# Designs tried in a protein design run: peptides against a protein of PDB entry 4LZF. Part 112

Target 1, 155 residues: chain A of PDB entry 4LZF
Amino acid sequence: GGRLVVFPNGTRKELSADGQTVKVMFFNGDVKHTMPDQRVIYYYAEAQTTHITYPDGMEVLQFPNNQTEKHFPDGRKEITFPDQTVKTLHPDGREESVLTDGTIIQLNPDGSKVIQFNTGQREIHTADFKRREYPDGTVKTVYSDGRQETQYPTG

## One batch from the design tools (peptide; made by RFdiffusion4, then SolubleMPNN)

Design b2_p21_7_s4 (from b2_p21_7, 16 letters changed)
Fold by OpenDDE base, seed 2:
Structure b2_p21_7_s4 (fold): chain B 155 residues (1-155), chain A 21 residues (1-21)
Amino acid sequence: as target 1 above (155 residues)
Amino acid sequence: SKKEEEIKKLQEELKEKLAEE
């Protein structure tokens, strides 16, 4: 059968009969589970936060406000906000946000920004200009010097 | 993030508890 160890401070350690699951319940309400798949689940009672670590180096954080963060071994982070927006932080400094309506916002390491709207319009922000591309092929550019240019579709 | 730093601190506290038990 399984084993239960109760420590004088109130911490409890439960071992499954097969030895593949270990549960430590700390006196402060924190919990650590070691699972058969070698994932480790930390629950922090005060913060009401769950932290899962995987043997490949993947980490998952679950916050009480319904925010979830995935930390990949390659340094990429994926944040799912309470509103279900998903933000990806890439190791090269690029950031991408996918909104619930399908809009994609990209922040590039050079400071440029690209917005792909759910309507098919695209907006590009650089140091030199702000450009709007329309589904019909029209392109409107406002340059940093105040010039405006409209390119009309040829097709 | 501030949350990551907080969790990192909590992880260190948890490691200390695990070393004592």
Scores: peptide ipSAE 0.026, ipTM 0.659, DockQ to the pose 0.034
Fold by OpenDDE base, seed 3:
Structure b2_p21_7_s4 (fold): chain B 155 residues (1-155), chain A 21 residues (1-21)
Amino acid sequence: as target 1 above (155 residues)
Amino acid sequence: SKKEEEIKKLQEELKEKLAEE
C-alpha cells in the first residue's frame, strides 16, 4: 500500500504504492507532486501559481490571471496572455506576437518591425523608411526624409 | 517579471524546507 509520513512541522508526504508518485503538502499550503514521467508540479498557495518542470528542462508557469508562460530549454519563452495573444521571445532578441485576429507583429534585434495584417497587407518599419505592401503588388514607401515612392505591380 | 522574482523566492524557501526532510 501507499505510505503517509507526517512531519512535526505539519508537512505531509504521501507515497504511492508503486513509489512512482510523491505528493508533499507543506504546512504553508504549497503542494509538490513528483509524477511517474519525472515532471514536478509545484503549486504556490499564496501566489495561486502552478510551476511545472519537465526532465528536458522545459518549464511551464500558470498564473491565476490565466497567463501562461513556457520556458523552453533553448532559451525561448512563449507567453500566452489572458486575451489569448501569444508572444514569443527568441534567444537572439527577436520577438513575435500573434494576435487573435491573425495579425503577426515581429520585432527584430536591429530595431526593425514587421506587421503582417490578416488582410494580406504587410508593413515594414526601419530606421530609414516605412513600407506598406498591398496584396495587389503595390508598394508604398515613406522615407525618413519625407520622400514618398509608389511602386506599381508589373503586369 | 515581478511574478518570476516572487516564484524564485518561493523556490528558495522550498529548497530550505526540503532540506529539513
Scores: peptide ipSAE 0.027, ipTM 0.661, DockQ to the pose 0.035
Fold by OpenDDE base, seed 5:
Structure b2_p21_7_s4 (fold): chain B 155 residues (1-155), chain A 21 residues (1-21)
Amino acid sequence: as target 1 above (155 residues)
Amino acid sequence: SKKEEEIKKLQEELKEKLAEE
């Protein structure tokens, strides 16, 4: 069978019979699991947070408010917020948020912002203008100086 | 994030506990 070690402070260490699974239960309620696939699962009892680390460097954080964070080996982060919005932070500095209604918000490294609405409309924000593109090909631009321009599909 | 920093602190504490056992 497995082995159980009980330490004087109340911490317990359980080893499976095959030695492939190790469970450490700390006196404060924290838990560390080492799995056969070398995944390590940390549970912080006070914070009610789970942190999973994978051999390839992938990390997954699960917070008590239902926020989940994935940290990829390439430096990309994916955050699922409690409202189920998914935000991706890319190594190049761009950020993309996908809202539950299908709207996509992109923040670019140059400071520009693009909103792709679920209706097919697109809004572009730059230092110089805000532009709305419509599915019919109409484009409305409001420039920083207050000038407005409408471009019609037929010219 | 604040939560990430908190978890990093907890990981260091957990590592210390593991070293004591």
Scores: peptide ipSAE 0.027, ipTM 0.661, DockQ to the pose 0.034
Fold by OpenDDE base, seed 4:
Structure b2_p21_7_s4 (fold): chain B 155 residues (1-155), chain A 21 residues (1-21)
Amino acid sequence: as target 1 above (155 residues)
Amino acid sequence: SKKEEEIKKLQEELKEKLAEE
């Protein structure tokens, strides 16, 4: 059968009969689970935070404010904010935020910004201009020098 | 993130507790 070890400090360790699951309940209320799939689940009682580590190097953090962070082995991070906005940080420095309304905001390593609106409009911000692209193919550009240009669809 | 740093600290504390185990 399984084993229960109770330490003098109040920490408890539960081992499954097969030894594949280990649950450590610390005296302070923290919990560590080692699972058969080799993931390790840390629960920090004071912080009410769950931290899961996977054998492939993935990590998942769950905070009491409903924020979730996923740290991928490739260095990518995905943050789900309490408002359900999802922000992805890419290893190349690119950042993407997906808003609940479907708007996508991309920050590029070169400092440019692209906003894909839920309306189908796209706005591009560069050092040289702001550009608005419309679903009909119209493109409006405001250059940093104040010049404005409208490109009309060819259709 | 700030939270990540806090969790890192908590992991260190957890490691110490595991060493006492």
Scores: peptide ipSAE 0.025, ipTM 0.662, DockQ to the pose 0.035; fails the geometry check

Design b2_p21_8_s1 (from b2_p21_8, 17 letters changed)
Fold by OpenDDE base, seed 2:
Structure b2_p21_8_s1 (fold): chain B 155 residues (1-155), chain A 21 residues (1-21)
Amino acid sequence: as target 1 above (155 residues)
Amino acid sequence: SALEEVKQREKENEELEKELL
């Protein structure tokens, strides 16, 4: 059978009958679960935050506002916001946001920005210009010096 | 960071667990 240990301070430790699951319920309301797959799940009662640590070094944070953060062993982070936008932060400093409408926003380490709209239009922002690419092959560029250029599709 | 705060609380809980075991 399972085991329950109750400590004088009110902390409780539950061991499953197979010994593969351990649950510690701290006197402060925090809970630690060690699972058969070796993941460790912490619940912090005051913050209402769940932290999961995986054997491969993956970490997952779940916040009370429904935000989820994944921290990958390679240093990449993936944030799912309450609005279901997914933001990926890469170790090289590149950031990508995928909006619920399918729009993709890329922020590059050089400060440039690329927006891939769900309409198939693409917008590129650099220090020198803003460029809009249209599905028909039209490209409109507004340069930082105020020049405007339109490139028409080669029919 | 939120992760650092969580990791600090984890250490505190782990210390508490070690004291109880």
Scores: peptide ipSAE 0.113, ipTM 0.750, DockQ to the pose 0.546
Fold by OpenDDE base, seed 5:
Structure b2_p21_8_s1 (fold): chain B 155 residues (1-155), chain A 21 residues (1-21)
Amino acid sequence: as target 1 above (155 residues)
Amino acid sequence: SALEEVKQREKENEELEKELL
């Protein structure tokens, strides 16, 4: 059978009969599970946060507000916000947010911003201008000096 | 960060586990 060890400080350690699952229940309310697949599930009681560490180095954080953060071995981070927006932070400094309506917001390392709307419109923000590209090929640019330009599609 | 705080507490609990378990 399994084993339960109770320590003088109130910490408990449960071992499965096969020894492949270990559960430590700390006196402070924290819980650590070591699973047969070597995944470690840690519950931080004060923050009510679950931290999962995978053998490949992936880490997952689950917060009490339903935010989830994934840390990939390649250095990429993926944050799912409570509103279900997904933000990806790339190792090169690029950030991408996918909204629930399908809008994609990209922040580039050079400081430029690109919004791909679910309508097929695209908006580009640079230091010098804001540009709106329409599905019909029309392009409207507002420059930082207030000048406006419209480029019509080539018929 | 929240991750750093969790990891710090994990280390503290792991040290406690080493001492007591």
Scores: peptide ipSAE 0.112, ipTM 0.758, DockQ to the pose 0.508
Fold by OpenDDE base, seed 4:
Structure b2_p21_8_s1 (fold): chain B 155 residues (1-155), chain A 21 residues (1-21)
Amino acid sequence: as target 1 above (155 residues)
Amino acid sequence: SALEEVKQREKENEELEKELL
C-alpha cells in the first residue's frame, strides 16, 4: 500500500506503493508531485501557477490566465498567450509569433520583420524598405527614401 | 521573470521539504 506521512507543521507527504510517485502538500498550500517519469510538478497556491520540470531540462509554466510558457533545454522559449497566440523565442534572437488566424510574424536579429499573412501574402520590413509579396508573384516595394517599385509576375 | 519567481518559490519549498526529511 501507499504511505501517508503527516508532519507536525501540517505538511503531508504521500508515497505510492511502488515509491515512484511522491506528492508533497505543503502547509502553505503548495503541492509538489514527483512522477514515475521523473517529472517534477509544482503547484503554487498563491500564484495558482503550475511548474513542470522534465528530466531533459525542459520546463513548463502554466499561469492562471491560461498563459503557458515552455523553456526548452536548447534555450528556446515558447509562450502560448491566453488568446492562443504562440510566440517562440529562439536562442539566436529570432522571434516568431503564430496568430490564431494563421498569420506568422517573424522578428529577425538584424531588426528585419517578416509577416506571413493567412492570405498567402508576405510582408518584409527592413531598414531600407517594406515589401509586399502577393500569391500571384507581384511584389510591391516601398523604399525608405519614398521610392516605390512594383515587380509584376512573369507570365 | 516569472520563471525566476517560481524558482525562488521552489527553492523555499525545497528548504521546507529538507527540514521535514
Scores: peptide ipSAE 0.145, ipTM 0.776, DockQ to the pose 0.570; fails the geometry check
Fold by OpenDDE base, seed 3:
Structure b2_p21_8_s1 (fold): chain B 155 residues (1-155), chain A 21 residues (1-21)
Amino acid sequence: as target 1 above (155 residues)
Amino acid sequence: SALEEVKQREKENEELEKELL
């Protein structure tokens, strides 16, 4: 059978019968689970936050507002917001947001921005211009000096 | 940061666990 140890301070330690699962219930209300797959799950009672650490170095934070943060071993961070927008922060400084409607917003380290609309249109923002690309191959560019150019599809 | 606070609390709990063993 399983084993329960109760310590004088009120902390409890539960061991599964197979010894593969360990649950520590601290006197402060926090809980630590060590699972058979070697993931460690911390629940912090005051913050109502769950922190999962994986053997490969991945970390997952789950907040009470339904926000989830994933920290990958490569330094990438993925945030799922309560509205289900997913934002990825890359180690090179690139940021990508995927909206629920399928729109993708990319922020590049050089300060440029790319929006891929769910309609197939694409918008590119740089220091020198704003460009709109249409599915038919038409491209409209507005330069920082106020010049406008339209390129029509050939063929 | 929220992660730093969580990691601090984690360390405190690990120290408490070591004192119990």
Scores: peptide ipSAE 0.104, ipTM 0.745, DockQ to the pose 0.497

Design b2_p21_8_s2 (from b2_p21_8, 17 letters changed)
Fold by OpenDDE base, seed 1:
Structure b2_p21_8_s2 (fold): chain B 155 residues (1-155), chain A 21 residues (1-21)
Amino acid sequence: as target 1 above (155 residues)
Amino acid sequence: SALEEVRKRERENEEEAKRLL
């Protein structure tokens, strides 16, 4: 059988029979599970937040609003919002959001923004212009100085 | 950040656990 240790402050430690699973229930209601696969699962009672640490250095946060954040060992972060939008933050400062309708929004380190619509249209925002690209090859550009250009498809 | 706050609490709990265990 397993072992239960109760400390004077009310903290409890449960050990599995094989000793591979450890559960610590802190006096404040927080819980720490150490799993056989070396995952560590923290539950914060006050915040109702779960934090999972993996042996490879990946970390997962689960918030009470159903938001999930993954922190990868390479420094990348992936946020799944309650609406199921997925936002990826890259170590180089690039951010990408994938909406449930298939729209992709990219924020680049240079400050440019690209929106790939589910219709196949693409919108590009830079310091110098805003550009709309259409599936037929038409490109409309509005420059910061107010000029407007339309490029028509060839063929 | 939320992660930093979580990590802080984890360290505090671990330090307490080490004192009790």
Scores: peptide ipSAE 0.104, ipTM 0.746, DockQ to the pose 0.573
Fold by OpenDDE base, seed 3:
Structure b2_p21_8_s2 (fold): chain B 155 residues (1-155), chain A 21 residues (1-21)
Amino acid sequence: as target 1 above (155 residues)
Amino acid sequence: SALEEVRKRERENEEEAKRLL
C-alpha cells in the first residue's frame, strides 16, 4: 500500500506503494511530483504554471494562456505561442519562426533575414539588397542604391 | 524572468521539504 504523511503545517507527502512516485502537496497549494522516469513536475497554484525538469537538463514551462516554453540543455529555446506559432532561439543568436500557414521566418546573427513563403517563394534581406526568388527560377533583386536586377531562369 | 521566479519558488519549497522530511 501507499503511504501518506501529514505534517503539522498542513504539507502532505504521498508515496506510491512501489516508492517510485512521490507527491508533495505544500500548504500554499503548490504541488511537486517526482516520477519513476526521474522527471520532476512542479505546479504553482498562484501562477497556474507547470514547470517540468528532466534528468537530461530539459526544462518545460506551461503557462495558463496555453504558451509553452522548452529550454534545451544546449541553450536552445523553443516557444509555442497560443496561436501555435513556434519560435526557436538558437545559442548563436539565430531565430526561426514557423507560422501555422507554413511560412518560415529566419533572423540571422549578421542581421540578414530570410522568409520562406508557403508558396515556394523566398525573400532574402541583407544590408545591401532585398531579393525575391520564385519557384520558376526567376530572381528579382532590389539594391540599397536603387538598382533593380531580374535574373531569368536558364531554359 | 518567469523562469527565474519559478526556480526561486522551487528552491523555497525544497528547503521547506528538507526541514519537514
Scores: peptide ipSAE 0.098, ipTM 0.741, DockQ to the pose 0.521
Fold by OpenDDE base, seed 4:
Order: sequence, then C-alpha cells, then structure tokens
Structure b2_p21_8_s2 (fold): chain B 155 residues (1-155), chain A 21 residues (1-21)
Amino acid sequence: as target 1 above (155 residues)
Amino acid sequence: SALEEVRKRERENEEEAKRLL
C-alpha cells in the first residue's frame, strides 16, 4: 500500500505503493508532485500556477490566465498566450509568432521582419525596404528613399 | 522573470520539505 505522512505543520506527503509517485501537499496549499516519468509538477495555490520540470531540463509554466511558457533545454522559449498566439524565442535571437488566423511573424536578429499572411502574401521589412510578395508572383517594394518598384510575375 | 519567481518559491518549498522529510 501507499504511505501518507501528516506533519505537525499540516504538510502531507503521499507515497504510492510502488514508490514512483510522491505528492507533497504543503501547509500553504502548494503541491509538489513527482511522477513515475520523473516529471516534477509544482502547483502554487496562491498564484494558481503550475510549473513542470522534465528530466531533460525542459520546463513548462502554466498560468491561471491560460498562458503557457515552455523553456526548452536548447534555450528556446515558447509562449502560448491566452488568445492562443504562439511566440517562439530562439537562442539566436530570432522570434516567431504564429497568430490564430495562421499569420506568422518573424523577427530576425538583424532587425528584419517577415510576415507570412494566411492569404499567402508575404511582407518583408528591412532597413532598406518594405516588400510585399503576392501569391501570383508579384512583388512590390518600397525603398527607404521613397522609390517604389513592382516586379511582375514571369508568365 | 515569472520563471525566476517560481524557481524561488520551489526552492523555498524544497527547503521546507527537507526539514520535514
């Protein structure tokens, strides 16, 4: 059978019969749950926040507003916002946001920005120009000096 | 950061657990 230990301060420890699951319920309402797969789940009662640590070093935060943050062992971070927008921060400084409508926004370390619209259009922002690419192959560029160029699709 | 705050609280809980367990 499992074991239950109740401490004088109100903290409780539950151990499964196989010893693979350990649940500590702290006096303040916080919970630490060690799982058979070696995940450690912290639940903070006051903040209503869940923190999961994985044996590979991955960490997941779940907030009461439905925001989720994933911290990958490679240094990548993934934030799922309450509106279900997903933002990925890469170790190289690149940021990518996937909107619920399918639009993808990429911020590059060089300061350039790429927007891939759900319509198949792409918009590229650099220090030198703003460019709009259309699914038909048309490309419109507005340069920083005010010059505009249209490249038509090759038929 | 939110993660740093959580990690701080985790350490506090772990230290409490070490005293009790």
Scores: peptide ipSAE 0.099, ipTM 0.741, DockQ to the pose 0.545
Fold by OpenDDE base, seed 2:
Structure b2_p21_8_s2 (fold): chain B 155 residues (1-155), chain A 21 residues (1-21)
Amino acid sequence: as target 1 above (155 residues)
Amino acid sequence: SALEEVRKRERENEEEAKRLL
């Protein structure tokens, strides 16, 4: 059978019969689970936040508003927002957001921005211009000096 | 950050657990 230890401060420790699962219920309502796969699950009662640590160094945060954050060992972060937008933060400073409609927004370390619309249009923002690329091959550029250029498809 | 706060609380809980266990 399992084992239950109750401490004088109200903290409880539960051991599974196989010894592979350990549950610590702290006096403040927080809970720690050590699982057979060696993941550690912390639950913070006041914040209603779950934190999972994996043996490979992966960390997952689950917030009460349904936001999830993944922290990869390489320093990459992936945030799933309540609206199901997924934002990836890369170690090099690049950020990518994938919207639920399939639109992709990329923020580059140099400050440039690329939007890949679900319509197949792409918009590129740099310090020097904004450029719109259309599926038919038309490209419209508005330069920071106010000049405008249209490139028509060759076909 | 949220992660840093969580990690701090986890360390505090772990230190308490080590004293009790």
Scores: peptide ipSAE 0.096, ipTM 0.737, DockQ to the pose 0.529

Design b2_p21_8_s3 (from b2_p21_8, 16 letters changed)
Fold by OpenDDE base, seed 3:
Structure b2_p21_8_s3 (fold): chain B 155 residues (1-155), chain A 21 residues (1-21)
Amino acid sequence: as target 1 above (155 residues)
Amino acid sequence: SRLDEVKQREEKTLKEEEELL
């Protein structure tokens, strides 16, 4: 059968009959679950935050405002905001945001920015120019010196 | 970071558990 241990400070430890699940209920209201798959689920009672640690090194944070953060073993981070925007931070410094309307915003380590609109238009920002690419193949470039160029699609 | 604050609280609570076991 299962076992319950009650410590003098009020902490309680529950062991499953098979010993594969351990639940610790701390005196401060925090709860730690160790699962058969070696996942550790820690609940912080004061912060109402859940921290999950996976055996592969993945970490997941769930906040009371409905924000979720994933920390991958490779150093990548994925943040799902309350509005369901997903932001990915790459170890090389690249950032990508996917908006709920399908717009993708990429920030590159060199400071350049690319916006892929849900309409199929793309905008590229560099130190030297802003460029708008249209689905029909038209390209408009505005240079930092004020020059403007339009390239029409080759028929 | 939010992660660092969370980890510090976890480490403290785990240490208290180890002292009881």
Scores: peptide ipSAE 0.046, ipTM 0.698, DockQ to the pose 0.581
Fold by OpenDDE base, seed 4:
Structure b2_p21_8_s3 (fold): chain B 155 residues (1-155), chain A 21 residues (1-21)
Amino acid sequence: as target 1 above (155 residues)
Amino acid sequence: SRLDEVKQREEKTLKEEEELL
């Protein structure tokens, strides 16, 4: 059968009969749950935060405000904000945010920014210009020197 | 990322567990 160990400080350790599941209930209310699939689920009682570690090195944080953070083994990070915006941080320094309206914001390592609007418009920000691309093929560029250029679609 | 803060709390609690086991 399973085993229950109760420590003098009030910490409890539950072992499944097969030994594949271990649940530690700490005296402070924290809970550590080791699963048969080698996931470790740590619950912080005071912070109401869940931390899941996977055997492949994946880590997942779940916060009481409905924010979720995923830390991938490749160094990528994915943050789901309470408003359901998803921000991805890439190992190369690129950042991508997907807004609930479908807008995608990309920050590139070179400092450039690309906004893909849900309307199909795209805005590109560089050190030299801000450019708006329209679905019809029109491109409007405002250069850092104040010059403006409009490129019309080839009919 | 709040991972580092969470890890510090986990490390503390795990150390307390190791002292009991």
Scores: peptide ipSAE 0.045, ipTM 0.697, DockQ to the pose 0.611
Fold by OpenDDE base, seed 5:
Structure b2_p21_8_s3 (fold): chain B 155 residues (1-155), chain A 21 residues (1-21)
Amino acid sequence: as target 1 above (155 residues)
Amino acid sequence: SRLDEVKQREEKTLKEEEELL
């Protein structure tokens, strides 16, 4: 059978009969589970937050507001916000947000911004201009000096 | 990211575990 150890401070340690599962229930209400697949699941009672560590170095955080954060071994981070927006932070400094309507917002390391609208329109923001690209091939550019240019599709 | 805040709390709890177990 399993084993239960109760410590004087109120912490409890449960061992499965096979020894593959360990559950520590801390006196403060925190819980640590070591699973047979070598996942370690931490639950913080006060914060109501779950933190999962995987053997490959993946980390998953689950917050009480329904936010989830994934931390990949390569340094990439993926945040699912309560509104279900997914933001990816890349190691190179690029950020990408995917909105629930399918709009994609990309922030580039050079400071440029690209918005891919769900309508097929794209907007590019640079230090020098804002550009709107339309599905028909029309491109409208507003330069920082106030000049405006429209490029019509070659038909 | 709230990971660093969580990790600090983990380190404390793990240290307390090591003292008991």
Scores: peptide ipSAE 0.050, ipTM 0.703, DockQ to the pose 0.530; fails the geometry check
Fold by OpenDDE base, seed 2:
Structure b2_p21_8_s3 (fold): chain B 155 residues (1-155), chain A 21 residues (1-21)
Amino acid sequence: as target 1 above (155 residues)
Amino acid sequence: SRLDEVKQREEKTLKEEEELL
């Protein structure tokens, strides 16, 4: 059978009969599970937040507002927002957001921004210009000096 | 980060567990 240890402070430790699962119920309401696959699931009662650590160094946070954060061993982070937008933060400083409508927003380390719209249009923002690319091959550029340029598709 | 705050709380609680074991 399993084993239950009750500590004087009210913390409880449950061991499964096979010894592969350990559950600690802290006096503050927090709960820690050590699973057979060696993942550790920590639940913060006050914050209603779940923190999962994996043997490979992956970490997952689940917040009460339905936000989920994945922290990869390589330093990449993936945030799923409550609205189901997915934001990836890369170790090089690049950020990518995928909206629910399929729009992709990329922030580059140099400060440039690229928006790939679900319509097939693309918008590029740099220090020098904003550029809109259209599916027909038309390109409109507004430069920082106020100059505007339109490039028409080659027929 | 939110992770750092969570880790600090976890480390504190785990330390309390280690003192009980």
Scores: peptide ipSAE 0.065, ipTM 0.714, DockQ to the pose 0.605

Design b2_p21_8_s4 (from b2_p21_8, 16 letters changed)
Fold by OpenDDE base, seed 4:
Structure b2_p21_8_s4 (fold): chain B 155 residues (1-155), chain A 21 residues (1-21)
Amino acid sequence: as target 1 above (155 residues)
Amino acid sequence: SALEEVKQREKENEELARELE
C-alpha cells in the first residue's frame, strides 16, 4: 500500500503504492505533487498560486485571480488574463493578444502594430502610416505626413 | 517577476523536501 510519513515539524509525505506519486504537504500549507507523468505541481498556500513544471521544460503558473501564465520550452510565453484575454509573447519579440470578442492585436518587433477586428476589418500601424483594410477590399491609408489615400476594391 | 519569486520558493521547498527524504 501507500505510505504516509509525518515529520516532527508537521510536514507530511504521502507515497503511492507504486511510488509514482509523491505528495508533500509542508508545515506552512504548501503542497508539492510529483506525478507519474513527471510533472511537478507546487501549490503555495499563502499566495494561493499553483506552479506546474513539466519534464519538457514547460512551466504553468495559476494565480488566484484566474490569471494563467505558460512558459514554453522555446521561450514563448502565453498569459491568460482574468478577463480571458490571451497574450502570447514570442521569442522574436512579437506579441499577440487575442481578446474575448475575437479581436487580435499584434505588436511586431519593428514597432508596427496590426489589429484584426472581429468585424473582418484590419488596421495596420507603422511609423509611416495607419491603414484600415475593409472586408470589401477597400483600403484607407493615413500617412504620417497627413496624406490620405483610399484604394477601392477592383470589381 | 512572479515566476522568479515562485521558483525561489520552489527551490526552498525542494531543499526542505530533500532533507525530509
Scores: peptide ipSAE 0.095, ipTM 0.726, DockQ to the pose 0.498; fails the geometry check
Fold by OpenDDE base, seed 3:
Structure b2_p21_8_s4 (fold): chain B 155 residues (1-155), chain A 21 residues (1-21)
Amino acid sequence: as target 1 above (155 residues)
Amino acid sequence: SALEEVKQREKENEELARELE
């Protein structure tokens, strides 16, 4: 059967009958689970935060406000906000936000920005211009010097 | 940061858990 050990400081250690699951309940209310799949789950009682570590180096943080952060072994970070927007931070400094309506916002390391609207329109922001691309192939550009250009579709 | 505090506590809990092995 399972085994329960109670230590003098009030910490408890539970072992499953098969020895594959270990649960440590610390005297301060924190909990550590070691799972059969080698996940380690830390629950911090005061912060009400869960931290999961995976054997491949993945880390998952779950906050009490329903925000979730995934830290990938390659250095990528994925944040799911309470509103279900998903923001990805890439190791190269690129950021991508996917909104619930399907809009994608990309921030590039050079400071440029690309917005892919759910309507199929795309907007590109650089130091030199703002450009709007339309599904019909029309492109409108406003340059930093105030010049405006419209390119009509060819076909 | 909040993350650093969590990581610090994680380390402390790991040390305590090891002593209880």
Scores: peptide ipSAE 0.092, ipTM 0.724, DockQ to the pose 0.393
Fold by OpenDDE base, seed 2:
Structure b2_p21_8_s4 (fold): chain B 155 residues (1-155), chain A 21 residues (1-21)
Amino acid sequence: as target 1 above (155 residues)
Amino acid sequence: SALEEVKQREKENEELARELE
C-alpha cells in the first residue's frame, strides 16, 4: 500500500503504492504534488494560488480570482483574466488581447496598435495616423497633422 | 512580481521537501 510519513513539525508526506505520486502537506497548509507525468503542483494555502511546473519548462499559475497565467519555455506568456480576456505577451514585445466579443487588440513593439473588431472593421494606430478599415473596402485615415483622408472601394 | 514570490516559495518548499527526503 501507500506510505504516510508524519514529521514532528506536522508536515506529512504521502507516497502512493506505485511510488508514482508524492504528496507533501506542509505544516503551513501548503501542498506539493509530484505526479506520474512529472508535473509538480504547488498549492499555496495563504495565497490560495496553484503553481504547476511541467517537465518541458511550462509553468501555470492559477490565482484565487480565477486568473490563469501560462509561462511558455520560449518566453511567451498567456494570461486568462477573470473576465475571460486572453492576453498573449510575445518575447519580441508584441502583445495581443482577445476579448470575449472576439475583438483582437494587438500592441506592436514599434508602439503601433491594431484593433480587429468583431464587426470586421479594423483600426490601426501609428505615430502618424489613425486608420479605420471597413468591410466594404472604405478606409478612413486621420493623420496626426489633422488631415483626413477617405479612400473609397473600387467598385 | 506574483510569479517571483511564487517561485521563491516554491524553492523554499523544495528545500524543505529535500530535507525531509
Scores: peptide ipSAE 0.091, ipTM 0.722, DockQ to the pose 0.488
Fold by OpenDDE base, seed 5:
Structure b2_p21_8_s4 (fold): chain B 155 residues (1-155), chain A 21 residues (1-21)
Amino acid sequence: as target 1 above (155 residues)
Amino acid sequence: SALEEVKQREKENEELARELE
C-alpha cells in the first residue's frame, strides 16, 4: 500500500504503492507532486500559482489571474495573458505578440517594430520613420523630421 | 519577476523536501 509520513513540522509526504507518485504537502500549504512521467508540479498556496517542470526542460507557470507562461527548452518563452494575447519571446531577441483579433506586433532586435493588422495593413516603426502599408499598395511614411510621403500603387 | 520569485521558492521547497527524505 501507499505510505504517509507526517513530519514534526506538519509537512506530509505521500508515496503511492508503486512508489511512482510522490506528494509532499508542506506545512504552509504548498504542494510538490512528482508524477510517474517525471513531471513535477509545484503549487504555491499563498500565490495560488502552479509551476510544472517536464523532464525535457519545459516549464509551465499558471497564475491565478489566468496568465500562463511556457518556457521551452530552446530558450523561447510564450506568455498567454489574461486577455488571451500571446506573446512569444524568441532566443534571438525578437518578440511577437498575437492579439485576439489577429493583429501581430513584432519587436525586432534592431529596435524596429512591425504591426500586421488583421485588415491587411502593415505599420513599420524605425528610428527614422513610421510607415503604413495599405492592401491597395499605397504606402504612407512619416519621417522623424516631420516630412510626410505618400507612395501610390503602381497600376 | 514573479517567475524568479517562484523559482527561488521552488529551490527552497526542493531543499526542504530533500532534507525530509
Scores: peptide ipSAE 0.095, ipTM 0.727, DockQ to the pose 0.471; fails the geometry check

